Peptides against a protein of PDB entry 2MBZ. Designs and how they scored, part 5

Target 1, 143 residues: chain A of PDB entry 2MBZ
Amino acid sequence: GINLTPEEKFEVFGDFDPDQYEEEVRERWGNTDAYRQSKEKTASYTKEDWQRIQDEADELTRRFVALMDAGEPADSEGAMDAAEDHRQGIARNHYDCGYEMHTCLGEMYVSDERFTRNIDAAKPGLAAYMRDAILANAVRHTP

## One batch from the design tools (peptide; aimed at target 1 Y95 M108)

Design b1_p30_4_s2 (made by RFdiffusion4, then SolubleMPNN; its pose is not in this set)
Fold by OpenDDE base, seed 3:
Structure b1_p30_4_s2 (fold): chain B 143 residues (1-143), chain A 30 residues (1-30)
Amino acid sequence: as target 1 above (143 residues)
Amino acid sequence: MAAKRAALLARARALAPRHGSLLQFHLLYM
């Protein structure tokens, strides 16, 4: 799991415990390349690395919320650029994330109620907005 | 564009259950 003390985990993740999903993730996806890449990358992560990752996620969340509040459609340049940054963040921090993989993740955000609830905690409908932006970004980058 | 969107969406829906890979970490990056 994440090599942080309980106190450090609380400082970085608050009441969200990522380890609660470790067994399910291993059982469902433990044999995938994405899982292996993520485990390999994150094995060396410090508290500061995890904090950076959380800060990046929070910033991106705020960016999507701001786009929604401004009435920007999910296929706007702003929304698609935010989706691209999201994709690149996953690729940098976790595993290779192509456009097809990214669209699969976007669909999961709206099909798995746990993701939907967690994402929509920032703003109702954010998961659907992200899915649509991710899809639009994938479309513009697909010949 | 519509055809590309439809194709990508169809694949995403078909494959999404297989890519919940890092529920642990993706919930972190939501």
Scores: peptide ipSAE 0.253, ipTM 0.810, DockQ to the pose 0.564
OpenDDE base, seeds 1, 2, 4, 5: peptide ipSAE 0.223, 0.223, 0.234, 0.227; ipTM 0.800, 0.804, 0.809, 0.801; seeds 1, 4, 5 fail the geometry check

Design b1_p30_4_s3 (made by RFdiffusion4, then SolubleMPNN; its pose is not in this set)
Fold by OpenDDE base, seed 1:
Structure b1_p30_4_s3 (fold): chain B 143 residues (1-143), chain A 30 residues (1-30)
Amino acid sequence: as target 1 above (143 residues)
Amino acid sequence: MAAKRAALLARARALRPRYGSMLYFHELYM
């Protein structure tokens, strides 16, 4: 799990506790390379590391919302670049995330109601927009 | 373009059960 005190966790994540899903994540993902890589990488993360990751996530959310508000298609250069940055963020912070994996994640965002609900809290339809941008980005990077 | 999109999407849907609900990451990037 996240090696932070309860106070540190609150400072970084607010009222959200990622550890509440630890058992489910382990049950569903525990035998994957992604899980192993993530556990290994994040084991050494400090509060500052987690804060940076949260800041990056928040910035990406704002970026996607801004694109939607501007009417940019999900397959626009701007949206695909945001999707690419999302992919690279996952790869840098958690586990190797190729375009196929990223596309799988995008599909999860619209097929798992918990993801959809949490993502769309920022803006209705954001999960679908992200999925479409992720797919478009994967397409442009696939020969 | 359409063919590549369809292929990637089909594979993603097929592999989705394997990659379950990684809710841990959802809260970090969404």
Scores: peptide ipSAE 0.286, ipTM 0.824, DockQ to the pose 0.528
OpenDDE base, seeds 2, 3, 4, 5: peptide ipSAE 0.281, 0.280, 0.298, 0.273; ipTM 0.825, 0.818, 0.829, 0.824; seeds 3, 4 fail the geometry check

Design b1_p30_8 (made by RFdiffusion4)
Amino acid sequence: AAAAAAAAAARRAAAAAAFAAAWAAPSAPP
Pose (drawn by RFdiffusion4):
Structure b1_p30_8 (pose): chain A 143 residues (1-143), chain P 30 residues (1-30)
Amino acid sequence: as target 1 above (143 residues)
Amino acid sequence: XXXXXXXXXXRRXXXXXXFAAAWAAPSAPP
């Protein structure tokens, strides 16, 4: 998958070692179909592809988190759009985490505080903010 | 030092999100 060195993972993922949990991830659910399509796509991903996503993800925090500061609701245009923005980003980066699928991630993320702590490293409650943004975004699209 | 710590934290947040998206890719619900 990532097949990176500890140094690269640092320069890329920062102080985050996902490889250690590589096989551990399927331990949680390990039952998804989209993971199958993703492994095929992440089969050759390099540090650049991985770093490209990080710099991209960092940008997600300022705007999302900045929206929180202004005190605007997550189902807001800017917030939901930010959610739609997240969808295409993580979808085109692995296979195509559809809307319904993108939502599965939103709440399954609140369950394991490991993700939240690593994700909230930017700010607490961001996971909840995004899930509603993504959930609402999916609604305005859902028939 | 504070700025570097903040950047490291943002990087970690972004890394966790990317990792979750890659290795926790869900199936569509029934």

